Peptides against a protein of PDB entry 6B4J. Designs and how they scored, part 156

Target 1, 315 residues: chain A of PDB entry 6B4J
Amino acid sequence: DITMQWYQQLQDASMQCVLTFEGLTNSKDSQAKKIKMDLQKAATIPVSQISTIAGSKLKEIFDKIHSLLSGKPVQSGGRSVSVTLNPQGLDFVQYKLAEKFVKQGEEEVASHHEAAFPIAVVASGIWELHPRVGDLILAHLHKKCPYSVPFYPTFKEGMALEDYQRMLGYQVKDSKVEQQDNFLKRMSGMIRLYAAIIQLRWPYGNRQEIHPHGLNHGWRWLAQILNMEPLSDVTATLLFDFLEVCGNALMKQYQVQFWKMLILIKEDYFPRIEAITSSGQMGSFIRLKQFLEKCLQHKDIPVPKGFLTSSFWRS

## One batch from the design tools (peptide; made by RFdiffusion4, then SolubleMPNN)

Design b1_p22_4_s3 (from b1_p22_4, 13 letters changed)
Fold by OpenDDE base, seed 2:
Structure b1_p22_4_s3 (fold): chain B 315 residues (1-315), chain A 22 residues (1-22)
Amino acid sequence: as target 1 above (315 residues)
Amino acid sequence: SEAVKKLEEKLNKLTVESLPLP
């Protein structure tokens, strides 16, 4: 399976990255520990400062992240910080930055869906300039949300139930599995972030270049989902999240083929989702149904709430 | 991808006349 090979390659690259900076992370030296903490803050704080308030502030955040990744000194916590302070500094920062973008999907976007767009446009712009950060974003995303690949992890003989639950994307703490609603909320946030990344370009970059991970990956994602058996509650939830965020962009790109895909979902895939949907899970199914019916009736997919306009970039 | 090819094959069986096209 080409999709699983791609998944595994990204996970292997992520693991290799961790091994590369292990000397920095495991150092007992006080200076190395200080450098590690300063680099971690420099990589993660700017991402946490991303907001929907002003395009100018978003540009400042982007420029700071790009400067850090380019080996330039940046101010963080009242200190000058550079990846050149340690030979493993760049790899560590790239990994922690990518991890933080995915974490913002998992936490911030999960609670505030509109936050997907400013986070995604920064992530896309950084990915264009720093492809390794993009690969690490995918690796972190795929590990936390296998449905973003998409694949459904299978239970293997001899596997602990908790490890299987973690592979499915559940958090397990003190032998307690995460509640389904919280799980779906986190998965939704990550899928919405991904759906925003694949359609957005940083407006101050070279727009003539091909998007490093564009809408063709969205089309691939849909194709893969529709070729799989639906998973109870998960498929209906994440398919809605994906289409709500990137459906308008996919409609513009794929036109007639996109509308045919919506009909295929309605006529062929919906009965399969319904067949596995319990009475307690009908909410997610009904939400997807109503969305698709509205889109087909109006012959349009609305621009998602929080989509960045030209007025945002002038602020 | 194989998945995209399979999707496109399914979509090619659908006629435009049956679509609520804008």
Scores: peptide ipSAE 0.486, ipTM 0.909, DockQ to the pose 0.555
Fold by OpenDDE base, seed 3:
Structure b1_p22_4_s3 (fold): chain B 315 residues (1-315), chain A 22 residues (1-22)
Amino acid sequence: as target 1 above (315 residues)
Amino acid sequence: SEAVKKLEEKLNKLTVESLPLP
């Protein structure tokens, strides 16, 4: 399976990255530990500062992240920090930055769906300038949310149930699996972030270049989902999340083919979702149904709430 | 991708007249 090969390649690249900076992460030296912590803060704090407040502030955050990745010194925690402080500093920062973007999907976007857009536009712009960060974003995303690939992990003989649950994206703590609502909330946040990334370009970059991971990957994602058997509750939830965030962009890009795809979902895929949907899971199914019916009735996909306007970039 | 090809094949079976196009 080509999709699974791609998944594995990204995971392997991520693992190799971890091995590359192992000397920094495992060092017992006090100076190396200090550098590690400073680099970790420099990589992650700017991402946590991303907000919907002002485009100017978002630009400052972007410039800080880009400067750090470019080997320039940045101010973090009252200190000058540079990836040049350690030979493994760049790899470590790229990994931690990518991890933090995905974590913002998992946490911030999961709770505040509008937050997807400012996070995504920074992530997209950084990905354009730093492709390795993009690959690491995908690796982290795919590991936490296999449905973003998409694939549904399968139980293998001899596998522990907890390990299978973790492969599915569940958090398991003290032999207690995460509640389904919390699981779906986190998965939704990550899918929404992904759906935002694939449609957004950093407005201050070279717009003549092709998006490093654009809407064609969104079309691929949909195609793959529609060629898979639906998973109970998950498929209806994430398909809605994806279409709510990037459906308008896909409509503009794919025109008639997009509308045909919506009809295909309604006529062919909905019965398959319904067949696996229990009475207790009808909420996600109904939400998706109502969304598609509304879009088909109005002949329009609404611009998602929180979409960044020209006025945002002037602020 | 293979998935995209399969999707496009399915979509090509659908006529435009049946679509709620603007």
Scores: peptide ipSAE 0.416, ipTM 0.898, DockQ to the pose 0.584
Fold by OpenDDE base, seed 1:
Parts: C-alpha cells; structure tokens; sequence
Structure b1_p22_4_s3 (fold): chain B 315 residues (1-315), chain A 22 residues (1-22)
C-alpha cells in the first residue's frame, strides 16, 4: 500500500532524526544538558506564543523560528541561543519544533478551534523554507493521530491491549485508558491543524512556489477516508472537523468535483456511518449530518471561524 | 494516488444535471 509506505518512510525519517541527536539528549555533561534545554526552549516557546491577536506578532514569531533554523543566534530566556552550539543542535531543534506544532494541535486547537489558523500558517511557512521540519510534522502527526494518514491500526496477535490503544492514539497512564471524549478532542485538534496547514501559505514568502503539502493532500485524505470502512464515532467526528476547516478551500479548488464528493458522502457513505453508530455516539453523527445538509442546501461551505483576513495581517 | 483515481472515477459517473449543484 502506497499510503502505508509513505507513513513508514516518515516514521523512519523521524527515528533516524532521533538517532542523530541521541548524543545531545543522552549526555550527562552539564554543558550539554544546558545547551539541550536552551535549544528546546528556543524551539518551543515561540510556537506557544502564537495567537490570534496580531499579524505583526505572528511575523516576529515566524522570523525568530526561521532565524533559529538558519543557524542565526536568537534570544531565548535572556540568553543568546544558536543551533551551532552543538553539532546535533539543528536536528534536535527541527524535531522539537515539529513535535511542538503537533502538540499545539493536540492541546491548543483541541480546546480553541480558531487557533488552528495562526499555528498552521506559521507551520506552513516554516515548512516551505525548511522541508525537513514539514516531514517531521507529518511524522509526529501520523504517530499521534493515525487517522491523519489515514489508516486504522489493527490489533495483532500477541499485542498488549494498552499498546493497541496507544497505536489508536489513546493515552494510557497507570493502566487507565483515556476517556473517549478527551481522545476525540485531541484527534479533532490535530485534524483541524492539518486541514489548516494544507490550505495556508505564509503571506511574506514566495507565493509563486507550489505549496509543499497543499490541498491535493486534502483531496487525497478524503478519497482515502471514503475508500475505507468507517470507524465508530471517529470517522464522523474527524470528517466533520476536516470539512469544517478546509471544505471552503476544497470547494474553491475542486468546484463541481467537490460538490459531487459531498453528495457521495451524503448518499453512499453516510448510511455506512449510521449503521455503525450507537445511540451513545449520535452526537458526532448528527453534527456531520447537519453540516452536510446545510452546505448542500445553501450550496456553500462557510469560511471557517478564525480564518485569517487581510485585516489580521495589517495589525 | 490510487484512492484519488478511484474516487474521481466514481464522481465522473455522476451527471451534473442530476445533482443539486450550484
């Protein structure tokens, strides 16, 4: 399967990256530990500062991340920090930055859906300039949310139940599995972030270049989902999240083919979702139903709440 | 992708005139 080959390639690249900076991460040396912590803070703090408040502040954050990845010194925690402080510094920073973007999907976007857009536009712009960061974003995303690939992990003979639950994206702590609502909330945040990344370009970059991971991947994601059997609660939830965030962009790109796809979802795929939906899971199903019916009735997909406007970039 | 091709083949069987399209 080409999709699974792509998944494995990204996971292998991520594992290889971890191996390249193992010396920095495992060092017992006090100076190496200090460098590691300074680099980790320099990579992750700017991402946590991303907000919907002002475009000027977002540009400052972007410029700081780009400067760090370019080997320039940046101010972090009152110190000058550079990836040149250690031979493994760049690989470590790229990995931790990518991990942090996905974590913002998992945490911030999960709680505040509008946060997807400012995070995604920075991630997209950094990906354009630093392709390895983009591959690592995908690797982290796919590992935490296999539904972003998409694929559904299968239980294998001899597998521990907890390991299978983790493969599905559940958190398992002290032999307690995460509640379904918290699981779906985290998955939703990551899918929403992904759906935002594939449609957004950094406005201060070279917009004439092809998006490094554009809307064609959104179309691929939908095609793959529709070619799979639905998963109880998960498919209805994530299909809604995806279409709410990038449906307007897909409509503009694919036009008639997009509307045919929505009809195919309503007429052919929706009954299959219904057939596997229990009475306790009707919330996600009803939400998707109402969204599809509204979009088809109005012949429009609304621009998502939090979409970045020209006024945002002038602030 | 093969999935996209398969989807597009399904979509191409749907006529625009029969669809509640804009």
Amino acid sequence: as target 1 above (315 residues)
Amino acid sequence: SEAVKKLEEKLNKLTVESLPLP
Scores: peptide ipSAE 0.412, ipTM 0.893, DockQ to the pose 0.472
Fold by OpenDDE base, seed 4:
Structure b1_p22_4_s3 (fold): chain B 315 residues (1-315), chain A 22 residues (1-22)
Amino acid sequence: as target 1 above (315 residues)
Amino acid sequence: SEAVKKLEEKLNKLTVESLPLP
């Protein structure tokens, strides 16, 4: 399976990255520990500062991240920080930056769906300039949310139940699995972030270049989902999240084929989702149904809440 | 991708007349 090979290649690259900077992360030296902490803060704090407030602030954040990845010194916590402070500094920063973007999907976007767009446009712009960060974003995303690939992890003989639950994307702490609602909320945030990344370009970059992971990957994702048996709650939830965020962009790109796809979802795929949906899990199914019916009735996919306008970039 | 090809094949069986096109 080409999709699973791609998944595994990204995971292998991520693991190799971790091994590359292991000397920095495991160092007992006080200076190395300080450098590690400074680099980690320099990589992650700017991402946490991303907000819907002003385009000018978003540009400052982008420029800081790009400068750091370019080997330039940046101000962080009142100190000058550079990836050149350690031979493993760049690999470490790329990994931690990518991890933080996905974590913002998992946490911030999960709670505030509109936050997907400013985070995604920075991630997309950084990915364009730093492809390795993009690969690491995918690796982190795929590991936390296999439904972003998409695939459904299978239980293997001799596997511990907790390990299987983690493979499915559940958090397991102190032998307790997270509640389904919390799981779905985190998965929703990550899918929404992904759906935003694939449609957004950094407005101050070279727009003549092809998007490093564009809408064609969104079309692929839908095609793969629709070719799979649905998973209870998960498929209905994430399909809604994906279409709400990138449906308008897909409509503009794929036109008639997009509308045919929506009809296929309504007529062929909905019955398959319904067949596996218990009476207690109808909420996600009903939400998807109502969204699709509204879109088909109005012959339009609304622009998602939080979509970045020209006025945002002038602020 | 193979999945995209399979989807496109399914979509191509749908007639435009049945579409709520804008």
Scores: peptide ipSAE 0.412, ipTM 0.895, DockQ to the pose 0.556

Design b1_p22_4_s4 (from b1_p22_4, 10 letters changed)
Fold by OpenDDE base, seed 5:
Structure b1_p22_4_s4 (fold): chain B 315 residues (1-315), chain A 22 residues (1-22)
Amino acid sequence: as target 1 above (315 residues)
Amino acid sequence: SPLVEELEKKLDTLTVPELPLP
């Protein structure tokens, strides 16, 4: 399966990255530990500062991340920090930065859906300049949310139940699996972030270049989802999340073909979702239903709430 | 991708309602 090969390639690359900077992460040397901590903070703090408040602030954050990845010194925690402080510094920073972007999807976007857009536009812009960060974003995203690939992990003979639950994206702590509502909330955040990344370009970059992971991947994602059997509650939830965030962009890009897809979803795929939906899962089902019906009736998909406007970039 | 191509074949069988011309 080509999709699974792609998944595995990204996971292998991510694993190799971890092995590459193992010397930095496992060092007992006090100076190396200090460098590691400084680099980790320099990579992650700017991402946590991303907000919907002002475009100027977002540009400052972007410039700081780009400077760090470019081998330039940046100020972090009152100190000058550079990836050149250690031979493994760049790989470590790229990995931790990518991890942090996905974590913001999992946490911040999960709680505040509008946060997807400022995070995504920075991620997209960084990906354009630093492709390795983009690959690592995908690797982290795919591992935490296999539905972003998409695929549904299967239980294999001899596998521990907890390991299977983790493969499905559940958090398991002290032999207790995460509650379904929390799980879906985290998955929703990551899918929404992904849906935002594939449609956004950093406005101060060279927009003549092709998006490194653009809307064609959104089309692919939908195609793959529609070719899979629906998963109870998960498919209805994530399909809605995806379409709410990037449906307008897909509509503009693919026009008539997009509407054919939306009709296919409503008439063919949605009944299959309904057939596996229990009475306790009607919330996600009804939300998807109402969204599809409204979009088809109005022949429009609204611009998502939180979409970055020209006024945002002038602030 | 093969998946997109397969979807396109399915979509070609669908009647799309007349969308308002942009």
Scores: peptide ipSAE 0.020, ipTM 0.591, DockQ to the pose 0.606
Fold by OpenDDE base, seed 4:
Structure b1_p22_4_s4 (fold): chain B 315 residues (1-315), chain A 22 residues (1-22)
Amino acid sequence: as target 1 above (315 residues)
Amino acid sequence: SPLVEELEKKLDTLTVPELPLP
């Protein structure tokens, strides 16, 4: 399975990255610990500052992240910080930056769906300049949300239930599994972030280059989802999230083929979702149904709320 | 429907873009 090979390759690369900077992370030396902390802050704080407020601020954040990844000194916490302070500094920063982008999907986008767009455009722009960061974003995303690949992890003989739950993307703390609503909220945030990344280009980059992980991956994702048996509550939720965020972009790119796909979803895939939907899970199903019916009726997919306009970039 | 079958075939042929090997 090519999809599973891709998944595994990204996970292996991520694990190798962790091993590469283990010396920095496990160092007992006071100076190394200080460097680690400074690098971690320099990588993650700018991402946490991403907001929908102003395009100018977003550009400043992007420039800071890019400068850091380029080996230039940046100001962080009143200190000059550079990845050159340690031989493992660049690998560590790339890993932590990628982790933070996915975490913003899991937390910020989960609570505020419109936040997907400013986070995604920065992530896309950084990915264009730093492909390794993009691979690490995918690795973190796939690990936390296997539905972003997509695949459904399987229970193996002898596996602990908690380990299986974690593989499915659930948080398990003190032998207590996360509530379904919280789980779906986090998965929704990550899928929405992903759906935004694949359609957005950094406006100050070289737009003539091909998107490093563009809308063709959105088409692939939909194709894979539709070729899988639906998972109760999860499929209806995430399919809605994905289409709400990138459906307009897919419509513009694929035109008639996109509408054929929507018809396929409505006529063929919906009954399969319905068949596995319990009375307590009808909310996600109804939401998806209403969205598709509206889109088919109007022959249009609306531009998602929070989509970045020219006015945003002039602010 | 014939349309669904054609779409299924097209969806099956959607090759995962070869990720550039590092």
Scores: peptide ipSAE 0.020, ipTM 0.593, DockQ to the pose 0.049; fails the geometry check
Fold by OpenDDE base, seed 2:
Structure b1_p22_4_s4 (fold): chain B 315 residues (1-315), chain A 22 residues (1-22)
Amino acid sequence: as target 1 above (315 residues)
Amino acid sequence: SPLVEELEKKLDTLTVPELPLP
């Protein structure tokens, strides 16, 4: 399976990255510990500052992240910080930055769907300039949300139930599994972030270049989902999230072919979702139904709420 | 689905233009 090979390759690269900077992370030296903490803050704080307020502020954040990744000193917490302070500094920063982008999907976007767009455009722009960060974003995303690949992890003989639940993307703490609503909320945030990344380009980059992970991956994602058996509540939720965020972009890009896909979803795949939907899960099902019916009726998919406009970039 | 497979094959041959920036 090509998809599973790709998944595994990204996970292996991520694990190798962790091993590469292990010397920095495990150092007992006080200076190394200080450097680690400074680099971690420098990588993560700018991402947490991303907002929908102004394009100019977003550019400042982008420039700071790019400067850090380029080996330039940046100000963080009143200190000058550079990845050159340690031989493993760049690998560590790339990993932590990628992790933080995915975490913003999991937390911020999960609570505020419109936050997907400013986070995604920064992530896309950084990915264009720093491909390794993009690969690490995918690795973190795929690990936390296997549905972003997509694949459904299988229970293996001898596996602990908790480990299987974690593989499915659930948080398990003190032998208590996360509630389904919280799980779906986090997965939704990550899928929405991903759907935003694949369609957005940083406006101050070289727009003549091919998107490093563009809408073709969105098409692939849909095709793979449709070739899989639906999961109760999960498929209806995430398919809606994905289509709400990137459906307009896919429609514009693939036109008639996209509509054929949407009809296939409505006529062939939707009954399969219905067959596995319980009465308690009808909310997600109905939401997807209404979305599909509205889109097919109007022959249009609306631009998602929070989509960045030219006026945003002039602010 | 045969339709999905057909669409996947078409994707492999299609040049995907980038969306214009807003």
Scores: peptide ipSAE 0.021, ipTM 0.601, DockQ to the pose 0.101
Fold by OpenDDE base, seed 3:
Structure b1_p22_4_s4 (fold): chain B 315 residues (1-315), chain A 22 residues (1-22)
Amino acid sequence: as target 1 above (315 residues)
Amino acid sequence: SPLVEELEKKLDTLTVPELPLP
């Protein structure tokens, strides 16, 4: 399976990255520990500062992240921090930065869907300049949300139930599995972030270049989803999330082919979703149905709420 | 990417009804 090969390749690359900076991570040296913490803060704090407030602030954050990844010193926590402080500093920062972007999908976007766009445009711009960060974003995303690949993890003989639940993306703490609503909320956030990344370009970059992970990956994602059996509640939820965020962009890009895909979802895929949807799970199904029906009726996919406009970049 | 192209082709091979869109 080519999709699974891609998934595994990204996971392997991520694991190799972790091994590369293991010396920094596991060091007992006080100076190394200090450097690690400084680098971790420098990598993650700017991402946490991303907001919908002003384009100028977003540019400052981007410039800071890019400077850090470029080996330039940046101010963090009142100190000058550089990846050059340790031979493994760059790998560590790239990994932690990528992890933080995905975490913002999991947490911030999950709670505030509009936050997807400012986070995504920074992530996209950084990915354009630093492809390794992009690969690591995918690796983190895929591990936390296998539905972003997409694939459905399977239970293997001898596997612990908790491990299987974690593979599915559930959090398991003290032998208690995460509630379905919280699980879906986190998955939604990550899918929405992904859907935003694939359509957004950093406006201050070289826009003549091809998007490093553009809308063609959105088409790929949809194609893969539609060629898979649906999962109860999950498929309807995430398909809605994806289409709400990037449906307008996909419509503009793929035109008639996009509409064919929507009809396919309505006429062919919906019955399959319905067949596996229990009475208690109808909410997600109905939401997707209503969205699709509205879009087909109006022959338009609305621009998602929170989409960054020219006025945002002038602020 | 080869992966994307392959999956795009898979979608294109799906039987889709004609769209009443211009």
Scores: peptide ipSAE 0.029, ipTM 0.614, DockQ to the pose 0.264

